# Designs tried in a protein design run: peptides against a protein of PDB entry 4JHK. Part 103

Target 1, 212 residues: chain A of PDB entry 4JHK
Amino acid sequence: EDYKIQSFDLETQKLLKTALKDPGSVDLEKVSSVIVDQSLKDQVFSREAGRICYTIVQAEAKQTNGSVFRRNLLNRLQQEFKAREETRKRSTQEWVCLVSFICNIFDYLKVNNMPMVALVHPVYDCLFRLAQSDALKNEEEVDCLVLQLHRIGDQLEKMNVQLMDELFNLLRDGFLLQEDLSSMGRLLLLEILEFRAGGWKLSDTAQKYYYS

## One batch from the design tools (peptide; made by RFdiffusion4, then SolubleMPNN)

Design b2_p16_7_s2 (from b2_p16_7, 8 letters changed)
Fold by OpenDDE base, seed 4:
Order: sequence, then C-alpha cells, then structure tokens
Structure b2_p16_7_s2 (fold): chain B 212 residues (1-212), chain A 16 residues (1-16)
Amino acid sequence: as target 1 above (212 residues)
Amino acid sequence: SMEEELQRLIEEDAAA
C-alpha cells in the first residue's frame, strides 16, 4: 500500500516502511514516537497516522502476536491527553492536532473490528472542550470540532447517544446564543446541526450552500 | 475518570 509519509526525512520514511512490513525488526517505541510527534504538528497527517497505526498493529499481531507498538502508542496518547489543557494554552494549533489525532486513532484503531471503548470518553471530552464558549469563538477550534464530527460523529453516537445529545445541546446553544462567533463559525455550527439531523449525511444542495 | 479508562486500556493491552 501507499502511505503519505513524504513529510518525513528519508531515514524516517524507511523506518516507517519497515515497520509496516516487518515490525519485529525495528524499534516500535521510536516508531510510535515519530508518528505521534508528526501528528501533533500536522492535522492532515493525523488522518493518515490512524491508518498507519492500524496497519502496524495488524502486522505486529500477525508476525509476533505482539502489541508493543500499540502499547507505546497508547501510553503516549494518554500523556498527551492528560496535558490537553496545557497544550491548548500553549498552542491552538497543537491542541487541534491533538484532538484530530485522538479522533483518528478512534476511527482506525479497531479491536476485533470494534472501536476501543476506552477511547470513547476521551474523544467526547475533547469535543466537549471544543464546544465551550471560549473555544467556539476561535474559528480554528470550530473547524476542528466540525471536521471530527463529520468524520466520526456517527460512530461516536453509536457508542454513546446520551453524550452526543449533550454535545449537540451545547452546539445549538452556541449557535443561537453566543455573540462572538465568526460568521463562518456560526455557519459551520448550523451545518453540523443539520448534518446530524440528516442522519450524519449532507445533501448535495446543502453541500453547495456551506462549502461552495 | 477518562484518564483512568485510558490507563485500563493500556494495562489490558499489555496483559494480552
């Protein structure tokens, strides 16, 4: 398969390619660190990172019946999650990258073809944080929130519909009541409200209205 | 807590 790893230097690319095919021959802790570090810098890569991680997990399981990579990955994830408020204060960009990474790990890293239950609350916690008034006024955070809900909202709802209802109550209130939203932010909130109401789908007409 | 749930996940993975 072809993976989007051109942002890494050639040595790191080789490391990642080897991990994908022969995980037992590389330092999987180093591999996990490299992936997480890059995911915290590039939100676009975080999507690819999820797919890469899943592939490495599968390869290691098949080759050695091991889980060294996943363990290291989840350990790093926990560390970053615990420090999420500090990250947000330091850099909005790193914060939205962190959220994107966590969401994409949830999306791709399945166990027996099912989402990891332990990731459900952490994902919701991140989304709820983005739904607070101090975050909704920042277009970058709104963009991240809406993007993640487009990507994994339907899956998250299946895991916990009560939390999803609570989240969208906040989004509705933000849309209706918050005064310092940007025009685009308000538009995005309206779109995502309609998106869920439509069964996590968007009509062609709506797509033109919001994104064309 | 959410952090505790992640910790449980890590421990379960390590034990597998």
Scores: peptide ipSAE 0.205, ipTM 0.810, DockQ to the pose 0.546
Fold by OpenDDE base, seed 3:
Structure b2_p16_7_s2 (fold): chain B 212 residues (1-212), chain A 16 residues (1-16)
Amino acid sequence: as target 1 above (212 residues)
Amino acid sequence: SMEEELQRLIEEDAAA
């Protein structure tokens, strides 16, 4: 199994690889910190981070029936979530990375093959923040919003249809009424509206139209 | 609150 960790130095790569196979032999607090730090810098890595975290959690559970890694991960997640508004003000890039990370943790870190219920509202909170007018005018935030909905929208809807309806009401209003959207932003909103309406899927032709 | 939900998750994990 291949993990995309080439962005780390060799020492850190070794640390991560060891954590994946023998979590009891490494400092799992350090491992969690490294993963979170990189996820806050690289949105692409956040997807891989979810998979890595899931694997480490399972490995530790099997090895010692422990949860040291998950506890440290969630503690850091809580800290970043609490500071999300400050993060957004400081750096849009870090903010969208944070959202991406939270969404990917939701996607991968499942219990009994089910999403963690406690993550549902935090995820929605992030998406609702991205759906506000001051965020919709920023293409980077729109990109993030639409990307997450493509990845986990169907799962989130199953957890709470009412919140999803409310979210998409905001997106529809933004698409129709907000004046300072970029052309691409408006296009992305339209696409995601159609995506949900189509049962969280689009034809290949439509995909090329919106993202070519 | 959203923060409280995360806190509960952390506590549940610690208690396991």
Scores: peptide ipSAE 0.194, ipTM 0.802, DockQ to the pose 0.528
Fold by OpenDDE base, seed 5:
Structure b2_p16_7_s2 (fold): chain B 212 residues (1-212), chain A 16 residues (1-16)
Amino acid sequence: as target 1 above (212 residues)
Amino acid sequence: SMEEELQRLIEEDAAA
């Protein structure tokens, strides 16, 4: 197993590697803090972070039957979620990183191979926020929204189809009625509408049209 | 609330 942790200094890399192999020998609160901090700065890392978190959770469960890491991780996640509006006001980049991180934790950090039910509404709340008119006019937020729906939309719908219907009603209205969407934003909304309509998949022809 | 749901999950982990 290889994880992309080259962005950290050597000391932190060693800490993370040790957490992956021998979680009982390190400060798991510190490990969780480091992962969350980096995920809030780098949206690309958030995907890797989910995988790393899952591995550490499994390693700790196997080694000590403990859940210290997951508890600290979720505690920090709750803190960031509660402050999401302040984060969005301060920095769009940090806001979309937060959304990406929450979605990736939902995607990777499963209990008995099932999504954590407690994360369903928080994820939907973030996506609904991105679907508001003031967010849809920002291409960076639209990029984030569409990316997450591509990654976990099918899983979320299985958890609550009513919320997904409501979300896509907003996206359809935005596509059809909102005047200040960017050209790319409008294109991305159309693509994601077709993506869901097609059973959360794109045909080869559609893939070439939108991304090639 | 959504925050309450997360709090319950955290508490469950603490009790485990």
Scores: peptide ipSAE 0.136, ipTM 0.780, DockQ to the pose 0.458
Fold by OpenDDE base, seed 1:
Structure b2_p16_7_s2 (fold): chain B 212 residues (1-212), chain A 16 residues (1-16)
Amino acid sequence: as target 1 above (212 residues)
Amino acid sequence: SMEEELQRLIEEDAAA
């Protein structure tokens, strides 16, 4: 498998490659820290990070039946989640990276091919925060919100349809009532409303309208 | 709370 880790220095790349193949031979706490740190800086990497994390978890489980990596990863994730409001105040970029990372971990880091139930509410909490009026006026946050819903919205709804209904009520209200949305932000909200209404799928006509 | 749910998950992994 090809993993996109070119953004790391050569030493770190070697560390990650070794972790993927032989997790017992490396410091898995260090590996988890490196992955989280980079995910908080690069939203694109956060998507790849989910896949990398899953692979390492599976490799360690197979090799030693251990869970050192996952434990350290989740510990760091919890720390970042607890500080999410502080992160948002400090840096919108770091905040959306955090949300992206949490959502991607939810998407990829499954147990017995099922999502981690413990991550459902944290993910919704992040999305609800992005759906507040003060966040909807920021296009960077709207981009993040819509992107995550495209990626994992169907899975999240299966876990809790009530929360999804409540979330989309906020999005509908934002689309209809909020005055300081950007044109693109309003367009994205409309698209995601239609996306869910269509069973988390987008028609060819709609695809061309919104993304061509 | 969300934090408590994450904590439970972490503890389960630590106990394994």
Scores: peptide ipSAE 0.202, ipTM 0.804, DockQ to the pose 0.467

Design b2_p16_7_s3 (from b2_p16_7, 10 letters changed)
Fold by OpenDDE base, seed 5:
Structure b2_p16_7_s3 (fold): chain B 212 residues (1-212), chain A 16 residues (1-16)
Amino acid sequence: as target 1 above (212 residues)
Amino acid sequence: SEEAELEALIERDAAA
């Protein structure tokens, strides 16, 4: 299996490749740090990061029955989540990367083939923050919000339908009442409202309307 | 705190 790690230097690539095959032979704290750091810089990588993390977790479990990597990964995630407001103030790009990373970890890192319950509220907290009026006026934040809901909205709803209802009440109010939305932002909010109403699916006709 | 609660939940999930 091929992993997209070309953005790292050669030594780091070697480290990651070794972690994927023989996790017991590397510093898994360092590996987790490298993955998180890159995920905070590159939103595209955050999706790949989820897949990489899952593979390392499985490899370590099979090799040593250990969970060192997962523990270090989640500890770092907690630290970044705690500082999320400061991150948002410093850089919108870093903030949306953080949200993307948290959502992708939720999507890929399962416990007994189920989503980690511990990540449900942190994910919702991030999405609720993106649904506030000061965030909805920023197209980059709306893009992130809608992307995550497309990826994991159905899974999140199964974990807590009440929070999902509350979130979409905010999105509906934003769409209807907020005056400083961009044209694309307003279009994306409408699309995601229809997406959930359709059971987290879009018809072929709707797909062409919004994305062709 | 929210962070303390998250840590406790993570530990519970890890033990499962």
Scores: peptide ipSAE 0.026, ipTM 0.668, DockQ to the pose 0.588
Fold by OpenDDE base, seed 1:
Parts: structure tokens; sequence; C-alpha cells
Structure b2_p16_7_s3 (fold): chain B 212 residues (1-212), chain A 16 residues (1-16)
């Protein structure tokens, strides 16, 4: 298997590769911290991070019946989530990376092939924050919001349709009423409204219209 | 608090 870890130095790459194949031979707390740190810097990596994390969790469970990696990962995730408002204040980039990471962990880190219930409300809380007026005016935050809803919106709705309805009420209001949206932001909101209305699917026509 | 609830839920799911 090929994992996108070229952004790390060679020593760290070796550490990650070993964790993927022989997790019992490495410091899994260190591995988790490295993955989280990089995910908070690189939103693209956060997608790969979810897959990597799931693989390590499965490997450790198989090898030692342990859960050291998952425990440390989730503990760190909790810490970052708790500090999310401060993170947003400090750096929009770090904030959207955090949201992306949480959403990707939700997407990949399954328990018995089911989403972790513990992550449902944290994910919604992040998305609701992105749906507030002060966030909708920032294109970077809108990009993040729409991207995550494309990736995991259908799964989240299955977990709590009431929260999803409330979220999309905010998005509709933003699209219709908020004056300081960017042109692209408004376009993205319209697209995601149509995306959900179409059963979390995008028609070929819509794909060409919004993303060509 | 929300954070306390999350911690409890994480621990439960991690133990599963």
Amino acid sequence: as target 1 above (212 residues)
Amino acid sequence: SEEAELEALIERDAAA
C-alpha cells in the first residue's frame, strides 16, 4: 500500500511506515502526535491521515489486541476540539485544518464498520460554526464547510437528521440573505443545497455548471 | 459540560 507521507522527513516516514506494519515496535503516542500535528498544518494531508489512522488502529488490534494509538489519537482530538474557538481566532488555516481532520477521522475511523457516535456532535458543532455569518463571509471557511458536507454529509444525516436540517436552514439563510458572501461562496452554498436536495448526489449537469 | 460528555463518549467508544 502507498500512503502519501512525502511531506515528512525520512526519519518520520520510517516511523509511520513501521507503525503501519509493526505498530508494537514503535511509540504509538508519538505516532499519533505526529499525524495530528501535520493534519493541523495541511488540510490535504488530513484526508490521508484518516486512512493512515484506521490502518494503524487495525494493525495494532490485530498484532497486540491493543488500542494505544486510538486512545492517544482521540485524546489529542478532544484537546484540539475543546480549543477550537481559540484556534479559529489564531488562524483560519489551522481552524479549517482542524475541521477537516475531525471530519476525516469520522469518515475513516469506524468501529465495527460504524461511525464513532462520540464524534457526531463534535463534527456538527464544527460545521455549525462554519455556517455562522462571520464564517460564511470567509471563502476559506466556506470551502471547508462545503467540502466536508460533500464527503460525509450523507453519513452525518443518518446519525442526526434534525441537526442536518438546522444546519441547512442556516446555509439557506446565508445564501439568500447574507450580503457579504463572495461570489464563489454563494455559488458553493447553492451547490451544496442542491447536493443534499438531490440525495447527496451531484448530477452531471450540475457538476459541469459549478466545477467546470 | 460538552467537553466532559465528549470525554465519556470517547472512552466508551475506545473500549469497544
Scores: peptide ipSAE 0.026, ipTM 0.670, DockQ to the pose 0.749
Fold by OpenDDE base, seed 3:
Structure b2_p16_7_s3 (fold): chain B 212 residues (1-212), chain A 16 residues (1-16)
Amino acid sequence: as target 1 above (212 residues)
Amino acid sequence: SEEAELEALIERDAAA
């Protein structure tokens, strides 16, 4: 399988490739740190990071029945989540990267083909934060919110429909009542409202209208 | 504490 890790230097690429094939031969704490650090800088990488993490977890489980990588990864994720408000104050870009990373870990890091229950509330907490009025006025945060809901909204709803209803009440209010939304932000909120109402799907016509 | 509960849940899932 081919993984998109060309953004790293050659030495780090080699480290990651080795972790994917022979996790017992590398420092898995270092590997987890490298992946998290890059995910906090590059939102596009965070999706690939989820897939990479899943593969390493599976490889380590098969090789040694161990979970060193997953433990280190989740510990770092917990630390970043705890500091999320500080991160948001420092950099909107780092904040949306953090949210993207948490959501992608939720999406890919399954146990027995089920989401990790421990991540459900942290994911919702991040999405609720993005749905507040001070965040909705920032198009970068709206982009992040809508992107994550497109990726994992259906899975999150299955885990807790009540929280999803509450979240979308905020989004509907934002769409209808928030005065300082950008034109694109308002369009994206309308699209995601329609997306859920349509069973987490959009027609080809609607897709073209909102994103082309 | 909500944070303490989250830590416990993460540790549980990580050990599974």
Scores: peptide ipSAE 0.027, ipTM 0.678, DockQ to the pose 0.851
Fold by OpenDDE base, seed 2:
Structure b2_p16_7_s3 (fold): chain B 212 residues (1-212), chain A 16 residues (1-16)
Amino acid sequence: as target 1 above (212 residues)
Amino acid sequence: SEEAELEALIERDAAA
């Protein structure tokens, strides 16, 4: 299994590779920090980060029955989550990276093959923030919102259908009532509304229509 | 606070 870590320097790449194979031989706090830092800068990596984190967690559990990496990772995640509004004000790019990261951790970092309950509300909080009027007018935030819902919407709904209903009420209102949406933003909202209505799936033809 | 509660939950899950 190959991991996309080319964005790191060679020394850090070696660190990550070692963490993936022999987590007990490296500073797992440092590893977690490096992964989070990069995930906050690169949304593409944030997706890969979820997979990397899962692998390290499994490797450590197998090697020492430990959870040092997961603990440090989630602690850092909590810190970033707490500061999410400040992050958004500082940089929309960092904000959407944070949302992407937390959603990817939700997607990959499971216990007994189930999502971590502790992450459900944080994920919803982020998505609800993206669904506010001041965020919907920003196409970058809409892109992030729709992308995450495509990736984890079905799982998230299973955790709390009431919150999902509320979220999509906001999205419908945004689609219908908000005047300062971009054309693409409005199209994406319509697509995601139909995506959920169709059982979290779209036909190939529909997908082509919205994303061609 | 909500954040404090969340932190506790995260710590619990992290230790599991």
Scores: peptide ipSAE 0.027, ipTM 0.684, DockQ to the pose 0.846; fails the geometry check

Design b2_p16_7_s4 (from b2_p16_7, 9 letters changed)
Fold by OpenDDE base, seed 1:
Structure b2_p16_7_s4 (fold): chain B 212 residues (1-212), chain A 16 residues (1-16)
Amino acid sequence: as target 1 above (212 residues)
Amino acid sequence: SEEEELEKLIEEVGSL
């Protein structure tokens, strides 16, 4: 299976591969730190990190019935979430990577085969921040927002439809009223509005129109 | 708050 770890150096790749196969033989705190650090720097990895984390969690549970990795991962996630505004001010790239990472963790890490309730509000908070006028004018942030809603919007709505309605009110207003949106940004907002209206699905014709 | 809820979850995971 491809875990998309080619962006790491060889030593770190070895560490991650070992964690996936034999988590009891490595420092799982270090592994979690490495994954979070890279997720904040690499957009491709941040979009895939959830799957890697899920596999490590399962491997540790099966091997030792432990939860060291998950505990350390969530602790680091909490720290990064608390510092999200500072991160955004420092680096738009790191900010969108953080959002992508949090959304991927929400998507892949389940508790008793259910979404982590504790992550619902943090995820919405990130998406609401991306839906503010100062963020909507940045195409990189719009790309991130729309991508996450495509991936986990249906799950998030099931957890809290009221917040989703409020979020999409902001997106509608941005689409209609905000003057400094890029053409692509405006197109993406329209697409995601239609995507939700269609039950979180997009017709083949619409798909070709927006992403041809 | 969402942060408090996450802290609770971390504590729960740590107790497993």
Scores: peptide ipSAE 0.022, ipTM 0.652, DockQ to the pose 0.522
Fold by OpenDDE base, seed 4:
Structure b2_p16_7_s4 (fold): chain B 212 residues (1-212), chain A 16 residues (1-16)
Amino acid sequence: as target 1 above (212 residues)
Amino acid sequence: SEEEELEKLIEEVGSL
């Protein structure tokens, strides 16, 4: 299986590849740190990071019945989540990367094809934060919000439809009532409203309208 | 289960 780790130097790539196949032979704390650090810098990588993390978790469990990687990963995730408001104030880019990372961990770190229940509220907390007025005026945050909902919205709704309804009430209100949205931001909100209304799917016509 | 163990770990770490 191929993983998108080209953004790392060759030594780090080797480390990650070894972790994927022979986790007992590497420093899994270091591996987790590398993955989290890169995920906080590169939103594109954050999706791949979820898949990588899941694979390492499985590999370590099977090889040594260990959970060193998972423990370190989740500890770091918790720390970053708790500091999310500080992160947002410091750097919008790091904040949206954090959200993306948490969402992608939710997406990939599953057991028996089921998402971890414990991650549901943290994910929603992040999305609700992005849905606040002060965030909706920032196109980068709107982009992140809409992207995550495209990726995992259907899964999140299955976990808690009430929270999803509440979230989309905020998005509807933002679309209709908030005056300082960018044109693209408003368009994206409309698109995601239609996306959910269509069962988390886009028609060919809608896809062309919004993204081509 | 594995999921229960993971969830327990998350709860032990914090509010996640």
Scores: peptide ipSAE 0.021, ipTM 0.578, DockQ to the pose 0.133
Fold by OpenDDE base, seed 2:
Structure b2_p16_7_s4 (fold): chain B 212 residues (1-212), chain A 16 residues (1-16)
Amino acid sequence: as target 1 above (212 residues)
Amino acid sequence: SEEEELEKLIEEVGSL
């Protein structure tokens, strides 16, 4: 299985590879911190971080029946989530990376093959923040919002359809009423509105665009 | 709140 860890230095890559294969031989707190830190800086990695995290969780569970990695990961996630407004003010890039990371953790870090209920509101909270007018005017934030909805929208809706309806009301209003959207931002909003209306099903073209 | 829910999750995981 291939994991996208090329953005790390060689020493860190070795650490991560060891964590994936033999988690008991490494400092899993350090591993979790490294993953979160990189996820906040590299959106390409943050996209894959969920899968990597899940694999480490499974490896540790199998090897020692432990949960040190998951505990530390979620603890750090909580800290970053709590500070999300400060992060957004400091760096739009770090903010969208944080959202991407949280969404990917939601997507991959499942319990009994189901999404973690405790992550539902945090994920929605992030998406609602991206759906506010001050965020919709930023193409980078719109791109993040639409990308996450393409990836996990169907799952989120199953968890809470009311929140999804409310979210899409904001997106519709933004599309129709907000004046300072970029052309691309407006197109992305329209696309995601149609995507949900179509039952969250990707065309071949859309799949290539979002998952290439 | 969502923060409280996440805190509960962390506590639950830590207890396992």
Scores: peptide ipSAE 0.022, ipTM 0.658, DockQ to the pose 0.498
Fold by OpenDDE base, seed 5:
Formats: sequence, C-alpha cells, structure tokens
Structure b2_p16_7_s4 (fold): chain B 212 residues (1-212), chain A 16 residues (1-16)
Amino acid sequence: as target 1 above (212 residues)
Amino acid sequence: SEEEELEKLIEEVGSL
C-alpha cells in the first residue's frame, strides 16, 4: 500500500513508515500527534489519515496485541472536538480539516469490525454546525459538509435516520430560504439533496451536470 | 453529551 506522506520531512516520513510496518519500535503517541497535527493543516492528508490510522491500529494489534496508538489518537480527537468552536473562530480552514478528520476516523476506524457508535453524535454535531446559517454562507464550509455527506452519509443514516432527516431539513431550508449563499454553495446543496433522495447515489446525468 | 460518549469509548478502548 502507498500512503501520501510526502508533505512531511524525511525523518517524520521514516517514523510513519516504521509505524505502519513495525509499530512496536516507535513512539506511537508521537505518531498519533503527528498525524492529527497534519490532518488539521492539510485536507489532502486528512483524507489519507483515516486509512493510515486504521493500518497502524491493525499492525499494532497484530504485532503486540496493543492499542496504544488508538488510545492516544482518540484522546487527541476528543480534545480537538471539545475545542471545535474555538477552532472555527480562529480558522475556517482548520475547522473544516477537523471535521474531515473526524469523519475519516469514523469511516475507517472500527471496533471489532463495527463503526464506533460513540462517534455518531460527534460527527452529526459537526455536520449540524456546518448546516447553520452562518456556516452555509461560507463556501469552504459548504464544500466540507457536502464532501463528508458524500463519503459517509449512507453510513450515518443507518446509525440514526432521525438525525439525518433533521440535518437535511436544515439543508433544504438553507437552499430555499437563505439569501447569502454563494452560487456554488447553492449548487452543492441542491446536489447533496438530490444525492440523498437518490439513495446516496448520483445518476450519470447528475454527475455530468454538477461535475463535468 | 457527545464528549461524554467519546470519553467512555476511550476508556473502553483502553481496557482492551
């Protein structure tokens, strides 16, 4: 497997590669910290973070039957989640990276091959925050919201359909009633409304219309 | 709360 870690310096790249293959030989707390820090700065890496984390978790479990990496990762995740409003206030870019990271962890990290139930509400909370009027007017936040719903919306709905219905009521109202949406933001909201209505799938026609 | 649920998960994972 190939992982996108070119954004790190050579020493850190070596650390990550070693963690993937021989996790018992490195400081897994440091590894988790490095991954979270980079995920908060770079959305490209944030997309890879979940997969990398899953691989390290599996490697550590296989090698030592340990869970040091996962514990440290989730602890850091909790800290960042608690501070999410401050993060949003400080930097929209870091905020959307945080949301992306949380969603990727939900998508890739499993407990006994099952989604982590405890992450359901935190994920929804982030998405609901992105669905508020003050966030919908920011195209970067709309991009993030729509991207996550494309990636994990079907999984989230299976966990709690009532919350998903409530979320999409907000998105529908935003699309129809909010005046200060960007043109692209409005287009993205329409697309995601149709995406869910179509069973979390896009027709070939819709794909061409929105993304060609 | 979401934070409390995540804390419980961390504790559970730590016991594995």
Scores: peptide ipSAE 0.023, ipTM 0.660, DockQ to the pose 0.562

Design b2_p16_8_s1 (from b2_p16_8, 7 letters changed)
Fold by OpenDDE base, seed 4:
Structure b2_p16_8_s1 (fold): chain B 212 residues (1-212), chain A 16 residues (1-16)
Amino acid sequence: as target 1 above (212 residues)
Amino acid sequence: SLEEQLEKLLEEDSSS
């Protein structure tokens, strides 16, 4: 199986590949740190990071019945989550990468084929933050919000439909009432409203309208 | 709090 790790140097790529196959032979704390650091820089990688993390977790569990990697990963996640407002103020790019990373960990890092329940509220908290007026005026944050809802919205709703309803009430209000949205931001909000209304699916017509 | 939920997650993971 191929993983998208071309952005790393060759030494780090080798480290990651070894972690995927023989996690007991590498420093899993270092591996987790490398993955998190890159995920906070590259939103595209954060999607792949979720898959990589899950694979390493499975490999370690199978090899040693251990959970060193997951523990280190989640510890780092907790630290970044606690500092999320500071991150947002410092860098919008790092903030949206953080959100993307948390969402993708939720998406891929399953326990007994189920999402980690403890990640549900943190994910919603991030999405609710993106749905606030001060965030909706920033197209980069709107892009992130809509992207995550496209990726994991259906799963999140299954975990807590009440929070999803509340979130989409904010999005509807933003779409209808907020005056300083960009044209694209407003379009994206409309699209995601329709996306959920359609059972988290887009019709061919809608896809052409919004993305072609 | 949401941070507490993550703390619980870590505790559960450590106990596994």
Scores: peptide ipSAE 0.025, ipTM 0.644, DockQ to the pose 0.501
Fold by OpenDDE base, seed 2:
Structure b2_p16_8_s1 (fold): chain B 212 residues (1-212), chain A 16 residues (1-16)
Amino acid sequence: as target 1 above (212 residues)
Amino acid sequence: SLEEQLEKLLEEDSSS
């Protein structure tokens, strides 16, 4: 299986490759830190990071029945989550990377093929933050919000439909009432409203309309 | 701490 880790230096690539195959032979705390650090800088990597993390978790479980990597990963994730407002103030880019990473971890780190309940509220908290008026005016944040909902919205709704309803109430209000949305932002909000209304599915025609 | 709470929740998820 191929993993997209070309953005790392050769030494780090070797570390990650070893973690994927023989997690017991590396410092898994260091591995988790490296993955989180890179995910906070590269939103594209965050998607791959989820898959990488899952593989390492499975490898460690199989090898030693351990969970050192997952524990360190989630501890670091929790630290970043707690500091999310400071991160957002410092850098919108890092903030959306953080959200993307949390959502991708939610998507990939499944237990018995089910999402982890422990991550549900943190994910919703991030999405709700993106749905606030001060965030909706920023196209980068809207892009992130809509992207995550496309990826994991159906799963999140299954975990808590009430929160999803509340979230989409905010999105609807933003679409209808907020004056300082960009044209693209408004379009994306409309699209995601339609996406959920359609059972988290988008027709080919609609996809071309919104993303051509 | 929140970390401790998360750890507990993770253990619960793993046991389910």
Scores: peptide ipSAE 0.023, ipTM 0.623, DockQ to the pose 0.354
Fold by OpenDDE base, seed 1:
Structure b2_p16_8_s1 (fold): chain B 212 residues (1-212), chain A 16 residues (1-16)
Amino acid sequence: as target 1 above (212 residues)
Amino acid sequence: SLEEQLEKLLEEDSSS
């Protein structure tokens, strides 16, 4: 299977490849740190990171019935989540990478083929933060918000429909009432409102309208 | 709290 790890140096690539195949032969704490660090710098990689993490978790479970990697990963995730407001103040880019990473972990790192319940509220917290007026005026944050809802919105709603309703009330209000939205931001909010209303699906006509 | 939920997750993972 192909994993997008070309952004790493050769030594780190080797480390990751070994972790994917023979996790017992590498320092899994180091591996988790490398993955999280890169995910906080590159939002594209943060998507790939979820898949990589799942593969390593499965490989370690099969090889040693261990969970060292997952423990280290989640510990680091917890630390970053706790510091999310500081991260946002320091760098919008790092903030949206963090949100993307958390959402992707939620999407890929399932337990018994089910989402990790403990991640539901943290994910919603991130999305609610992106739905605040001070965030909606930033197109980078709107892009992140809409992207995550496209990816995991249906799963999140199944976990807590009340929170999803509250979130979309904020998005509707932002679309209708907030004056300092960019044209693209407003368009994206309308699209995601229609996306949910359509059962988390978009018609071919709508797809062409919003993304042509 | 949200942080407490993550802590619970870590505890469950450590016990597995």
Scores: peptide ipSAE 0.025, ipTM 0.636, DockQ to the pose 0.501
Fold by OpenDDE base, seed 3:
Structure b2_p16_8_s1 (fold): chain B 212 residues (1-212), chain A 16 residues (1-16)
Amino acid sequence: as target 1 above (212 residues)
Amino acid sequence: SLEEQLEKLLEEDSSS
């Protein structure tokens, strides 16, 4: 498999590659820290991070039936989640990276082919935060919100449809009533509203309209 | 708090 880790230096790339194949031979706490740190800087990498984490978890389980990596990963995730408001205040970019990372972990780090129940509310909490008026006025936050809903919205809805309904009520109100949205932000909200209404699918014509 | 809930849930999950 090809993992997109070219953004790391060669030493770190080697560390990650070793962790993927022989997790018992590396410091898994260090590996988890490296992955989280980079995910907080690069939203694109955060998507790959989910896949990498899943692979390492599986490799460790097979090798030693251990869960050291997952434990370290979740501990770090917990710390970042607790500090999310401070992160948002300090850096919108880091905040949206954090949300993206949490969502991607939810997407990839499955237990018996099911999402971790423990991550459902944290994910919704992040999305609800992005759906507040002070966040909707920021296009970067809207981009993040809409992107995550495209990726994992259907899965989240299956876990809790009531929360999803509440979330989309906020998005609808934002689209209709909030005055300080950017034009693109408003279009993105409309698109995601239609996306869910269509069963988490969008026609090719609509796709071109919103993203051309 | 949500943070406390996450802490408990993640600890439980990570230990399983």
Scores: peptide ipSAE 0.023, ipTM 0.629, DockQ to the pose 0.662

